# Designs tried in a protein design run: peptides against a protein of PDB entry 1IK9. Part 146

Target 1, 211 residues: chain A of PDB entry 1IK9
Amino acid sequence: MERKISRIHLVSEPSITHFLQVSWEKTLESGFVITLTDGHSAWTGTVSESEISQEADDMAMEKGKYVGELRKALLSGAGPADVYTFNFSKESCYFFFEKNLKDVSFRLGSFNLEKVENPAEVIRELICYCLDTIAENQAKNEHLQKENERLLRDWNDVQGRFEKCVSAKEALETDLYKRFILVLNEKKTKIRSLHNKLLNAAQEREKDIKQ
Target 2, 207 residues: chain A of PDB entry 1IK9 as posed
Amino acid sequence: MERKISRIHLVSEPSITHFLQVSWEKTLESGFVITLTDGHSAWTGTVSESEISQEADDMAMEKGKYVGELRKALLSADVYTFNFSKESAYFFFEKNLKDVSFRLGSFNLEKVENPAEVIRELIAYALDTIAENQAKNEHLQKENERLLRDWNDVQGRFEKAVSAKEALETDLYKRFILVLNEKKTKIRSLHNKLLNAAQEREKDIKQ
Target 3, 195 residues: chain B of PDB entry 1IK9 as posed
Amino acid sequence: MERKISRIHLVSEPSITHFLQVSWEKTLESGFVITLTDGHSAWTGTVSESEISQEADDMAMEKGKYVGELRKALLSVYTFNFSKESAYFFFEKNLKDVSFRLGSFNLEKVENPAEVIRELIAYALDTIAENQAKNEHLQKENERLLRDWNDVQGRFEKAVSAKEALETDLYKRFILVLNEKKTKIRSLHNKLLNA

## One batch from the design tools (peptide; made by RFdiffusion4, then SolubleMPNN)

Design b2_p19_7_s3 (from b2_p19_7, 10 letters changed)
Fold by OpenDDE base, seed 5:
Structure b2_p19_7_s3 (fold): chain B 211 residues (1-211), chain C 211 residues (1-211), chain A 19 residues (1-19)
Amino acid sequence: as target 1 above (211 residues)
Amino acid sequence: as target 1 above (211 residues)
Amino acid sequence: DLWKKLEEEEKEEEEELKK
């Protein structure tokens, strides 16, 4: 079961923050339970998949698009853009919400709610869910922080090894060239010496022919 | 102002989860406000620094140790170890808590609370704080997740560069040795050729002397 | 190692050229 709690403001009670809880199985399209509370009273309603489909049909809206709008309205809370307005009558237990666009306002959905007999139980469970969610998110954050610290250490280690490898490659090349030049110069000196011996031998032979 | 909400169980109402809120300025030692709620009623009390000091003195406990025990009792919630038991009388508005050790139970602290006239306002504010905390922790979690993904990509990039550098170093060494062997072999061949010319010249001179 | 082998082969070739 998935669950979302949001704060909303009702048009009828703009000074009192209300809380809208939505709970569903896997997808919001399959239906959901809506709970409204002001911290004293609570109201609950169940919306079936068939009711969602009927509302989409009545609006002449594609079901996936309609469910997408429901998700934005019911799960996001009142964002600063006042795009969604919420209405509730405590007398009729009728909840409805509108989408406000620049040039058009329209009712997006409506639900009949029932007043909960024991609102304190619903409120306690809601607070428990919030506290559990806080604890779970804190544990996830601590885990991610430790993992980030590990990855940063591992990155610094590999970076240091990489820099050493680059330097070692350059040093290897320099060392090999220096050694090669030394050996090559020895061979060049030996070739020069042998050429001089050949020249001397040729000069001596020319002297021996000239007696 | 710092704040912590915990779920607790009262000895008098073990089936009903209560919520204990503690709020303080900078340090718990400086005093705090305690709020208890069952989701219907709320009770609040203020504890001064002088009262904390007096309770520590009455217990013959060092103040820092006493404040440390207060922090464990009031801020951690009922951990599975039932080390702290909470008691509250709705009639007297007297709240007290005990530390249960294997061989000794003792009262750690006690507070007089006052019943809040508008508990719904306190409950709404408490839920708002929970929702704000959830949103803040989610934003931190998303940030840490993105940073973790970045660090992992950066690590993989440097690791790949490092492996390429290692391979390039080995390839460089192999290539340089192959090139050096070729040049050295050419010089060795030239030295051998010059030695053969010297030997032939010496043999011809010996023939010319015998001739 | 390879340089030592090259230097050793050179010494052996120098000794073979001296006989």
Scores: peptide ipSAE 0.024, ipTM 0.828, DockQ to the pose 0.653; fails the geometry check
Fold by OpenDDE base, seed 4:
Structure b2_p19_7_s3 (fold): chain B 211 residues (1-211), chain C 211 residues (1-211), chain A 19 residues (1-19)
Amino acid sequence: as target 1 above (211 residues)
Amino acid sequence: as target 1 above (211 residues)
Amino acid sequence: DLWKKLEEEEKEEEEELKK
């Protein structure tokens, strides 16, 4: 089961932060449980897949798009864009929310909730879930931090090896050329010496023919 | 201001999870605010540095050690070792906690709390803090995840460059040696040819002298 | 290319040795 808790503002009680918990299985489309609390009272309702489908049909909205809007409204909290407005009557236990666009506001959904007899249990469970989520996220953060430190070390090690390889390549090239030049010059000197000996021998033979 | 919320078990109400919030500035030694809630009622007390010092003295415990024990008791929650036991009287508003060792249980601290008139506000603020902490930790997780992915890419890139450098070094060495051998062989052939010409010239001269 | 330069210098020296 998945759940999300969001802070919401109710139009009827703008000074009191409310908490909206939505719980679902795999997808919000299959239905969900909605819980509203002000930290003293709680209200809960179950929304079925059929109700979601009916609301989408009543709005003449494609179901996938409607579920996408429900996800934004109910799981994201009211983002800074105030795109979603939440209304709740404590008397009727009627919850409804609207999407506000520049020129149009329209009801996105409405649910009848029931007042919870033991709100403290709902609140305790909600706090427990928050604390569990904090602990899980902290453990994940610590793991990711350790991985980052490992990856950074591994990067530095490879980088250092790469730099050494570059330097070794340049040194090798330089050394090989120096050695080549030395040997080449030695061979050139020997060739020149042998040519001079041949020239001298030819000159001596020409002298010997001339008696 | 720092704070920690922990789940605790009260000896008087073993079926009801309580939440212990501790709030402090920089260090717990300088004093803290303790808040207890069951999701319906809340109780708060302020503990001063002088009270912490007095409790340490009364226990004949070194202050740093005592503060270390307070940190474990009040900020860690009851770890799985049940080392710390929490007691609270709703009538007297007296909160005390004990450290349980194998052969000894001793009171670690005691505080008079006051019942909060508006527990819903305390509970809402507590939930808000939990939700803020979740959001902060999620953002940190996302950041660390992106950094991990970056570091992995960077490592792969350097590793690939390193492998190319190694291959290029080996190829360079092989190419330079091949070229060197070719030139050296050419020079050796020329030297041999010149030596043969010198030998032939010497043999011809020896024939001409015998003639 | 140092190698090409060495080959060219060597060819020039061989042509000078051939007069």
Scores: peptide ipSAE 0.022, ipTM 0.828, DockQ to the pose 0.645; fails the geometry check
Fold by OpenDDE base, seed 1:
Order: C-alpha cells, then sequence, then structure tokens
Structure b2_p19_7_s3 (fold): chain B 211 residues (1-211), chain C 211 residues (1-211), chain A 19 residues (1-19)
C-alpha cells in the first residue's frame, strides 16, 4: 500500500489549510482511498478502478493520461502554479477538483466522501505516518551521508595513488634513460679507443714499409 | 527556533497515541514551549529557563545533566526501553513525566498546560511542519543520492586511470629494457669487430717482420 | 633486477674481451 499526504486549499475555505491523503495499492489506476481533514473533522471516500475508468471515458481521455492527471492533482497538492483547484462541501460531502489552464478550466473528477465519526483517530494515524516517514527519511539520509563520506575518502585515496603512480612512471623513465646513457657512453668510449688503436697500428705499419 | 514532535503514550490513556511537540530557541536549557495533542484537543505550556534551573536544583541534579534528561524524555519520545513515563490530567491540565530505572523511579519534571481554544489550528500547523520536514528531507535525500552516484562514477574513473597507469608503468619498463638490450648488442658487435681487426693487423705485422 | 643482470653480463663480456 502506498500513501501520499498533501496540503490543499479549498475554494470555500481558502484561509484553512486542508490535508488530502490518498492511499492506493501499487497503482492509483486500480482505485484509491481519499481522506480529507482540516485538523478537526475528517471525510473519507473510496474510488474504484471502475469509477476511474468511467470518468476517463466520460471525459473522452485516454485512461493513462487521466490517471496521470489524477496523480498530479491528488498526490502533488497545489503545486506552485495552482493548476488544480479543489472544492469541498461539508454539507453534501461532495469533493471535486478542476484543472485550470490559461484559456480553459475543466472538472477533472468528483467524489462523494463520508464524514468520519472519530476524526481524532484518523488525524493521529496521519501524524504517526508523517513521523514514521520523517524517521525513515532521516535514517536514509544518515546512511547516504556516511556512504558519501566513505566514497569521498576512497576517491581521495585512489587519486593520491594515481598521482604517485604518474610521478613514479616519470621518475622510472628518467632513471632508465640516465642509466642507459651511462652504459652507452662507456661503449662509445671503448669503440673510440679501439679505433685509435687501429689508426696507430696502421701508422706504424706504414712506417715499417718506408726502410 | 527548533522543534521536535514525538509520539508518547499517557498512563491515563495508554490506547491513544499522543503527540508531544517541544519548541525552543537554540538550546532546551533556555526554556521551551510544550504542546500536547491527541488529534482532537491540544494543550500548551511555556517552561522558562528559571523553572528548569529550579527543578534541577530541587532534584539536586547538575543543570547540564538535568537538561540532558529533559532532552531524552521530551525530544526522543518513548524510546524502545520505555524509560520515560508520561502522565497528563485533562481535568487539571497537569503534565508530569517520570524516569523508570530497574530499582528506582523518579519524577523528572512537571508542567501546567492550558487547553488550546482552537486545537485544529495547532494540529494543522503540526501537520504542516511534518509535511515540510518530509519535503526537506526528501530533497536532501535526492541531493545525497545524486552526490553518491557522482562520487561513485568519479571513483570508478580514477580507479580505472590508476590501473592503466600501473600497467603503463610496467609496459614502459619492459619496453625500455628491450630497446636498451638491442642497442647494447649492436655496440658489443662493433667492439668485437674492432677487436678482430686489431688481431688481424697484428698478425699481418708479424708476417711482415718475418718476411 | 634486470639492470643488475645486464650489468653482470656486461662485466662478464668485458672480462672475456680482456682475455
Amino acid sequence: as target 1 above (211 residues)
Amino acid sequence: as target 1 above (211 residues)
Amino acid sequence: DLWKKLEEEEKEEEEELKK
């Protein structure tokens, strides 16, 4: 079961924040329970999958699109754009909501609610759900914070090793070339020495031929 | 201003979850506002710094320790150990709480509350605070999750670069040694050739002397 | 150590060339 609580403002009571709770199984499309409260009274209704399908058909709207609009209206609360207007009559227990666009407003849905006999129980349960959600989110945040601190340490460690590896590679190359040059110079010196010995031997032979 | 809401159970009404809201400025020691609600009624009281100090003195408890116990009692709710017992009389509006230890129970504090005239407003504000806290915690969670994913990618990237650097260092060493051996062998071959020329020149000179 | 081996082989060849 999934649940979302949102703040809404009713056209009839714009100064009093109301709370809209929607509860559903897996998907909003399969139906939902709607609960409205003003912190004193509560009203509840059940909307079936068949009612959702019928409302989509009556509006000539594709069901997936209609459910998408229901989700935006009922689960998001009044977003910053006040695109959705909520109406409720405490006398008739009739709840309806409208989508307001620049050039057109239309009713998106309507439900009959029933006044809850013990609103305090519903309100307490709602507050309990909020407190549980806060605790769960805090625990998740603490876990993610610890993981982020771990990942940052691990990143710094491997970055430091990488920089050391780069420096060690450059140092290795420089050292190997220095050693190579030393050995090559020794061999070049030997070759020069042997050439000089050959030149001297040739000069001596030319002297011996000239007696 | 800081606020904490906790669930508590009253000894007089153990089947009804109550909510204890505590609000304070910077520190609980400087005083606080306490609000109790059952989701229908609400009761509020203000506790001053002087009252906290007096209660600590009356208990012969160090003020910092006493404030520490107040924090555990009033801000944590009933922890899993039910160490704190809460009592409230709706008739007298008298709230008191006790610390239960294995061998001793003692009163930790008591406050006179006043019944709120419009409990619905207090309850609505409490629910609003819970919903705001949920939204803030969700935003923090989403941010931490994105940072976690970023840090993990960055770690994988530098780890992969490090592994490539290690392999490149090993390959460099191997390549430089191979090249070095080739050049050394060429120089050795030249040295051998020059020695052979010297030997031949010496043999020819010895023939010329015998001739 | 490949360097040590190369230095040893070079010394051995220098001693053989002195012979």
Scores: peptide ipSAE 0.021, ipTM 0.829, DockQ to the pose 0.614
Fold by OpenDDE base, seed 3:
Structure b2_p19_7_s3 (fold): chain B 211 residues (1-211), chain C 211 residues (1-211), chain A 19 residues (1-19)
Amino acid sequence: as target 1 above (211 residues)
Amino acid sequence: as target 1 above (211 residues)
Amino acid sequence: DLWKKLEEEEKEEEEELKK
């Protein structure tokens, strides 16, 4: 089961932060449980897949678009204050919310809730869920931090090896060329020496023919 | 101000999870505010630096060790169930906790709390703090995830460049040696040819002298 | 290319040794 808790402001009680909990299985489209609390009282209702489909039809809205609007209204928390307006009557237990656009406002949905007999239990469970979520997120943060530190070390190690490889390649090329030039120069000197000996031998033979 | 919320179980109400909030400035040693709630009622008290020092002295415990025990008792949440026992009287508003070791149990601390007149406001603020903490931790997780993905890409890029550098170094060495051997062999062939010409010239001269 | 330069210098030295 997935769960989202958000803070909302009711039109009737704008100074008192309320908390809206929505819980669902896999997709919000399959239905959800909605819980409202002011920290003293709590109210709960169940919204079925059939109710969601009926509301989409009554609004003449495509179901996927309607569910998308429900997600934005009910799961985003109080986004920037003015897009979704929440209303609740404690007397009738009727919860409804409106989408406010620049040029048009319309009712997006409405639900009948039931007052919870033991609101303290619902509030305690809600706080427990928040604390568990904090602990899970902290454990994830610690894991990601350790992995980040590992990846940074691994990057530094490979970078250092790469820089050494570049330098070693340049040094190797320079050293090989120097060694090759030395050996070539020795061979060139020997070739020049042998040519001079051949020239001298030819000159001596020409002198011996001229007696 | 730092804050920690934990779930605790009271000896008098073991079936009802309570929440313990501790808030302090920089160090727990400087004093703290303690808030207890069951999701319906709330109780608050302030513990001063002087009270912490006095309790450490009364226990004949070094202050740093005593503060270390307070941190474990009040901030660790319910660690494994049996080390710290919490007690609270709703009639007297007296809160005390014990450390239970295998061979010895002792009272670690005690505080007088005051019943809050508007517990719903305290509970709403506590839930708000939990939701804000969740949002902050989620933002940290998203940041760490993006940084982790960046570091992994950077590592793969450098690793690929390093492997190419290693291969290029080996290829360079092989190519340079092949070219060098070719040039050296040409020079060796020329030296051998010149030596043969010198030997032939010397043999012809020796024939001309015998002639 | 250091090899091309070495080959050119060697051809020039061979032509100078052939006069």
Scores: peptide ipSAE 0.025, ipTM 0.828, DockQ to the pose 0.601; fails the geometry check

Design b2_p19_7_s4 (from b2_p19_7, 8 letters changed)
Fold by OpenDDE base, seed 1:
Structure b2_p19_7_s4 (fold): chain B 211 residues (1-211), chain C 211 residues (1-211), chain A 19 residues (1-19)
Amino acid sequence: as target 1 above (211 residues)
Amino acid sequence: as target 1 above (211 residues)
Amino acid sequence: DLWEELKKEEEEEEKELKA
């Protein structure tokens, strides 16, 4: 089961933060359990897949699009733009919410809730879930931080080796060329010396023929 | 101000989870505010630095060691080993806790609390803090995950460049040596040819002198 | 070291060219 808790403000009680818990199996489309609390009282209702489908049909909205709107409304809380307005009557236990666009507001959905007999249990469980989620996220963050530090070290190590390899390649090329030029120049000098000896020998032979 | 919320079990009510909130400025040693809740009622007390010092003295414990024990007791919650036992009387509003060792249990500290008049506000604020902490930790987690993925890509890229550099260095060395051997062999052949011409010229001159 | 081998071959050939 997946769960999301969000802060919401009710139109009837804008001065106090309420908490909206939504719980579902794999997909919100398959239905969900909604729980509302003010930290003293709690109200719970179950919304079926059939109710979601009926609300989508009544709105003349495609089910996937409607579920997308439900996800934004119920799981995000009031985003900072108050695109969704939440209403709840503690008397009727009727919960409804509206989507506010620039020029149009429309009811997105409505649910009947029931007042929880023992709200303290619901509140304790909600706090427990929050504390568990904090602990899990902290452990994940510590792990990711250690991995990032490891990866950064490993990157620096291989970068340093790469730079040394580049420099070593350039040094090798330069050294080999210098050595080759030295050996080649020695061979060129020997070739020139042998050519001069041949020229001198030919000149001496021409002198010996000319007596 | 720093804050920690932990789950605890009270000896008087072992069937219900309680929540222990501790709030302090920079160091727990400077004093703290303690809040206890069961999700219906809340109790708050302030513990001063002087009270902490007095409790340490009464225990004949060094203050830093005592604060270290307070930190373990009050900020960790009951670790899975139940090393700390928590007691609270709702009648007297007296909170005390014990450290349980293998052969000895001793009272670590005790505090007078006051029942909060509006526990719903305390509970709402506590839930808000949990939700804020979750959101912050999630954002950190997502950031660290993206950094991790970036660092891993960057590591793979430089590792691949390093391997190519190593291979290119070896290939360069091999190619330069092959080319050098070819040029050297051409020069050697020319030197041998010139030496043979000199030997033939010397033999012809010796024939002409004997002729 | 291929350079030491090349130098050795060069010194041996210079000895053979000198008899």
Scores: peptide ipSAE 0.020, ipTM 0.829, DockQ to the pose 0.594; fails the geometry check
Fold by OpenDDE base, seed 2:
Structure b2_p19_7_s4 (fold): chain B 211 residues (1-211), chain C 211 residues (1-211), chain A 19 residues (1-19)
Amino acid sequence: as target 1 above (211 residues)
Amino acid sequence: as target 1 above (211 residues)
Amino acid sequence: DLWEELKKEEEEEEKELKA
């Protein structure tokens, strides 16, 4: 089961932060359980897949689009833009929410909730879930931090080896060319010497022919 | 102000998870505020730096060590080892906790708490803090994940460049030697040819002299 | 070392060219 807790403001009690818990299996489309609390009282309702389908039909909205709007309203929390207005009557236990667009406001959904007999248990469980989520996220953050530090070390090691490889390649090329030039110059000198000896021998022979 | 919320079990109510909030400035040594709740009622107490010092003295414990034990008891939550036992009387509002070692149990600290008149406000604020902490940790997690993915890409890029550099170095060395051998062999062939011409010229001259 | 081998071959050829 997946769960999301969000803070909301009710039109009836704008000074009191309320908490909206939504619980579902895999997708919100298959139905969900909503729980509302003010930290003293709690109210719960179950929304079936059939109710979601009916509400989408009543709105003349495609089901996937409707479920997408439900996700934004019920799971995102009160984002900084009051795009969603929440209403709840403690007397009727009727919860409804509206999407407020610039030019149009419309009711997105409504649920009948039931007052929880033991709200303290629901509140304790909600706090436990928050604390567990904090602990899990902290453990994941510590893991990711350690992995990032490892990857940074590994990167620095390979970078340093790469820089050494580049320098070593340039040094090797320079050294080999210097060595080759020396040997080639020796061979060129020998060739020149042998050519001079041949020229001298030819000149001597021409002198011997001329008596 | 720093804050930590932990779940605890009270000896008087072992079936009901309680929550212990501790709030402090920089260090626990400078004093702290503790808040206890069961999700319905709340109790708060302030512990001064002087009370912490007095309790350390009464225990004949070095203050830094004592504060270290307070941190473990009050901030770590109920770890899987029930090393710390928590007691609270709703009648007297007296909160005390003991450290249970294998061979010794001792009272680590005690606090007089006051019943909060509006526990719902304290509970709402506690839930808000949990939700804010979750959001902050999620944002940090997403950042670390993106950085991890970046570092991994950067590592793969440098590793691939390094491998190419190694291969290019080996190929360069091999190519330079091959080219050098070719040029050297041409020079050697020219030297041999010139030597043979010199030998022939000397033999002809010796024939001309005998002639 | 290919360099040492090349140098050795060069020294041997220089000996053969000198008799």
Scores: peptide ipSAE 0.020, ipTM 0.829, DockQ to the pose 0.624; fails the geometry check
Fold by OpenDDE base, seed 5:
Structure b2_p19_7_s4 (fold): chain B 211 residues (1-211), chain C 211 residues (1-211), chain A 19 residues (1-19)
Amino acid sequence: as target 1 above (211 residues)
Amino acid sequence: as target 1 above (211 residues)
Amino acid sequence: DLWEELKKEEEEEEKELKA
């Protein structure tokens, strides 16, 4: 079961933050349970897949698009854009919400809720879920931080080896060329010496023929 | 102002999870506000630095050690070890907690609380703080995850460059030696050819003298 | 070391050219 808790402002009570909990299995399209609380009272309603399909049909909206709008309205929290307006009557237990666009406002959905007999239990469970989520997210943050520190060390180590490899390649090339030039110069000197000996031998032979 | 919310179990109500909020400025030693709630009622008390010092003195405990024990009891939540036992009387508004060691249980601290007139406001503020903390931790997790993915890409890129550098160094060494051997063999062939010409010239001169 | 081998081969060839 997945759940999301969000802060909402009711049109009837704009100074009192309310909390909207939505819980579902696998996908929101399969149906969900909605819980509203003001920190004293709680109200709960169940919305079936058939009711979601009927609301989409009544709106003449494609079901996937409608569920996408429900997800934005009910799970995203009241974003700063006031795009969604929430209404609730404590007397009728009727909850409805509207999407406010630039040129059009329309009712997106409506649910009948029931007042919870023991709101303190629902509030305690909600706080427990928040505290568990905080603990899980903190543990995940600590894990990710340690992994980042490991990856940064590993990167620095490989970078240092790479820089050493580049420098060692340049040094190897320079050393090999220096050694090559030395050996080549020795061979050139030997070739020149042998050529001079051949020239001298030829000059001596020409002297011996001239007697 | 710093705060911590934890789940606790009261000896008087072991089946009902209570929530203990502690809030302080800079350090717990400077004093704190303690709030207890069951999701319906709330109780609050203020503990001064002088009261903390007096409790430490009454216990004959060093103040820093005492504050360290307060931090473990009040901020760590009820760890699985049941090391801390919490007691509260709704009638007297007296809150006290004990440390349970293997051989000794002792009272660690005690506070007079006052019943909050509007517990719903305190509960709403507590839920708001939890939701803000969840959002902040989620944003931090997303940042750390993106940074982790960046560092992993950067590591793979440098590792690939390093492996290429190693292979290029070995290839360079092999190529330079092959080229060197070719040039050296040409020079050796030239030296051998010049030596043979010198030997032939010497043999011809010896024939001319015998002639 | 290939350089030491090449130097040894040069010294051997220089000995063969001298006899």
Scores: peptide ipSAE 0.019, ipTM 0.829, DockQ to the pose 0.687; fails the geometry check
Fold by OpenDDE base, seed 3:
Structure b2_p19_7_s4 (fold): chain B 211 residues (1-211), chain C 211 residues (1-211), chain A 19 residues (1-19)
Amino acid sequence: as target 1 above (211 residues)
Amino acid sequence: as target 1 above (211 residues)
Amino acid sequence: DLWEELKKEEEEEEKELKA
């Protein structure tokens, strides 16, 4: 089961932050449980997949678009300047919300809620869920931080090896060329020496012919 | 101001999760505000630095050790099997907690609380703080995740460059040796050719003398 | 070592060039 808690402002009680909890299985489209609380009282309602489909049809809205608007309204949280306006009657237990566009407002949906007999239990469970979520997120943050530190060390190690490899490649090329030039120069000197011996032998033969 | 909320179990009400909020400035040693709630009622008390020092002296405990025990008791959260046992009287508004060791239990501290007139406001503010903390931790998690993905890409890029550098170094060495051997063999062939010319010239001279 | 082999081959060729 997935859960989202949002703070909302009711048009009837703009000075009192209300909390809207939505709970669902896999997809919001399959239905959800909605819980409203003011920290003293709580109200709950169940919305079925059939009700969501009926509301979409009544609005002449494509189901995926309607579910997308429900997700924005019910899961985003809303401040007083939000695109969504929330209304609730404690007497009738009727909850409805409107989408406010620049030139047009329309009712997006409505739910009949039921007043919870033991609101303290609902509030305690809601706080427990918040504390569990905080603990899970803290553990995830600590894990991600340690992983970041590991990845940074590993990057520095490979970077240092790469720089050493580049330098070693340049040094190897330079050393091999120096050694090659030495050996090549020895061979060139030997070739020159042999050529001079041939020239001297030819000059001696020319002297022996001239007696 | 720093804040920590923990779930605790009271000895008098073991079936009802209570929430213990502690709020302080910089250090718990400088004093703190404690708030207890069951999701219906709330109780608050202020503990001064002077009271913390007095409790440490009364216990004949070093202040730093005592503050360390307060931090563990009040900030860790406690399940029914915890080292710390919490007690609260709703009638007297007296809160006290014990440290349970294997062979010895002792009272660690006690506070007089006051029943809050508007508990719903305290509960709403507590839930708001939890929701803000969730949002902050989510934003931090998203940032750390993006940074992990960046560091992993950067590591893969450097690793790939390093492997290419290693292969290029080996290929360079092999190519340079092959080229050097070719040039050296040309010089060796030239030396051998010049030596054969010298031997032939010497043989011709020896024939001319015998002739 | 290729350099040691090349040097040894050079020393052998120098010995053959000197008899």
Scores: peptide ipSAE 0.021, ipTM 0.828, DockQ to the pose 0.575; fails the geometry check

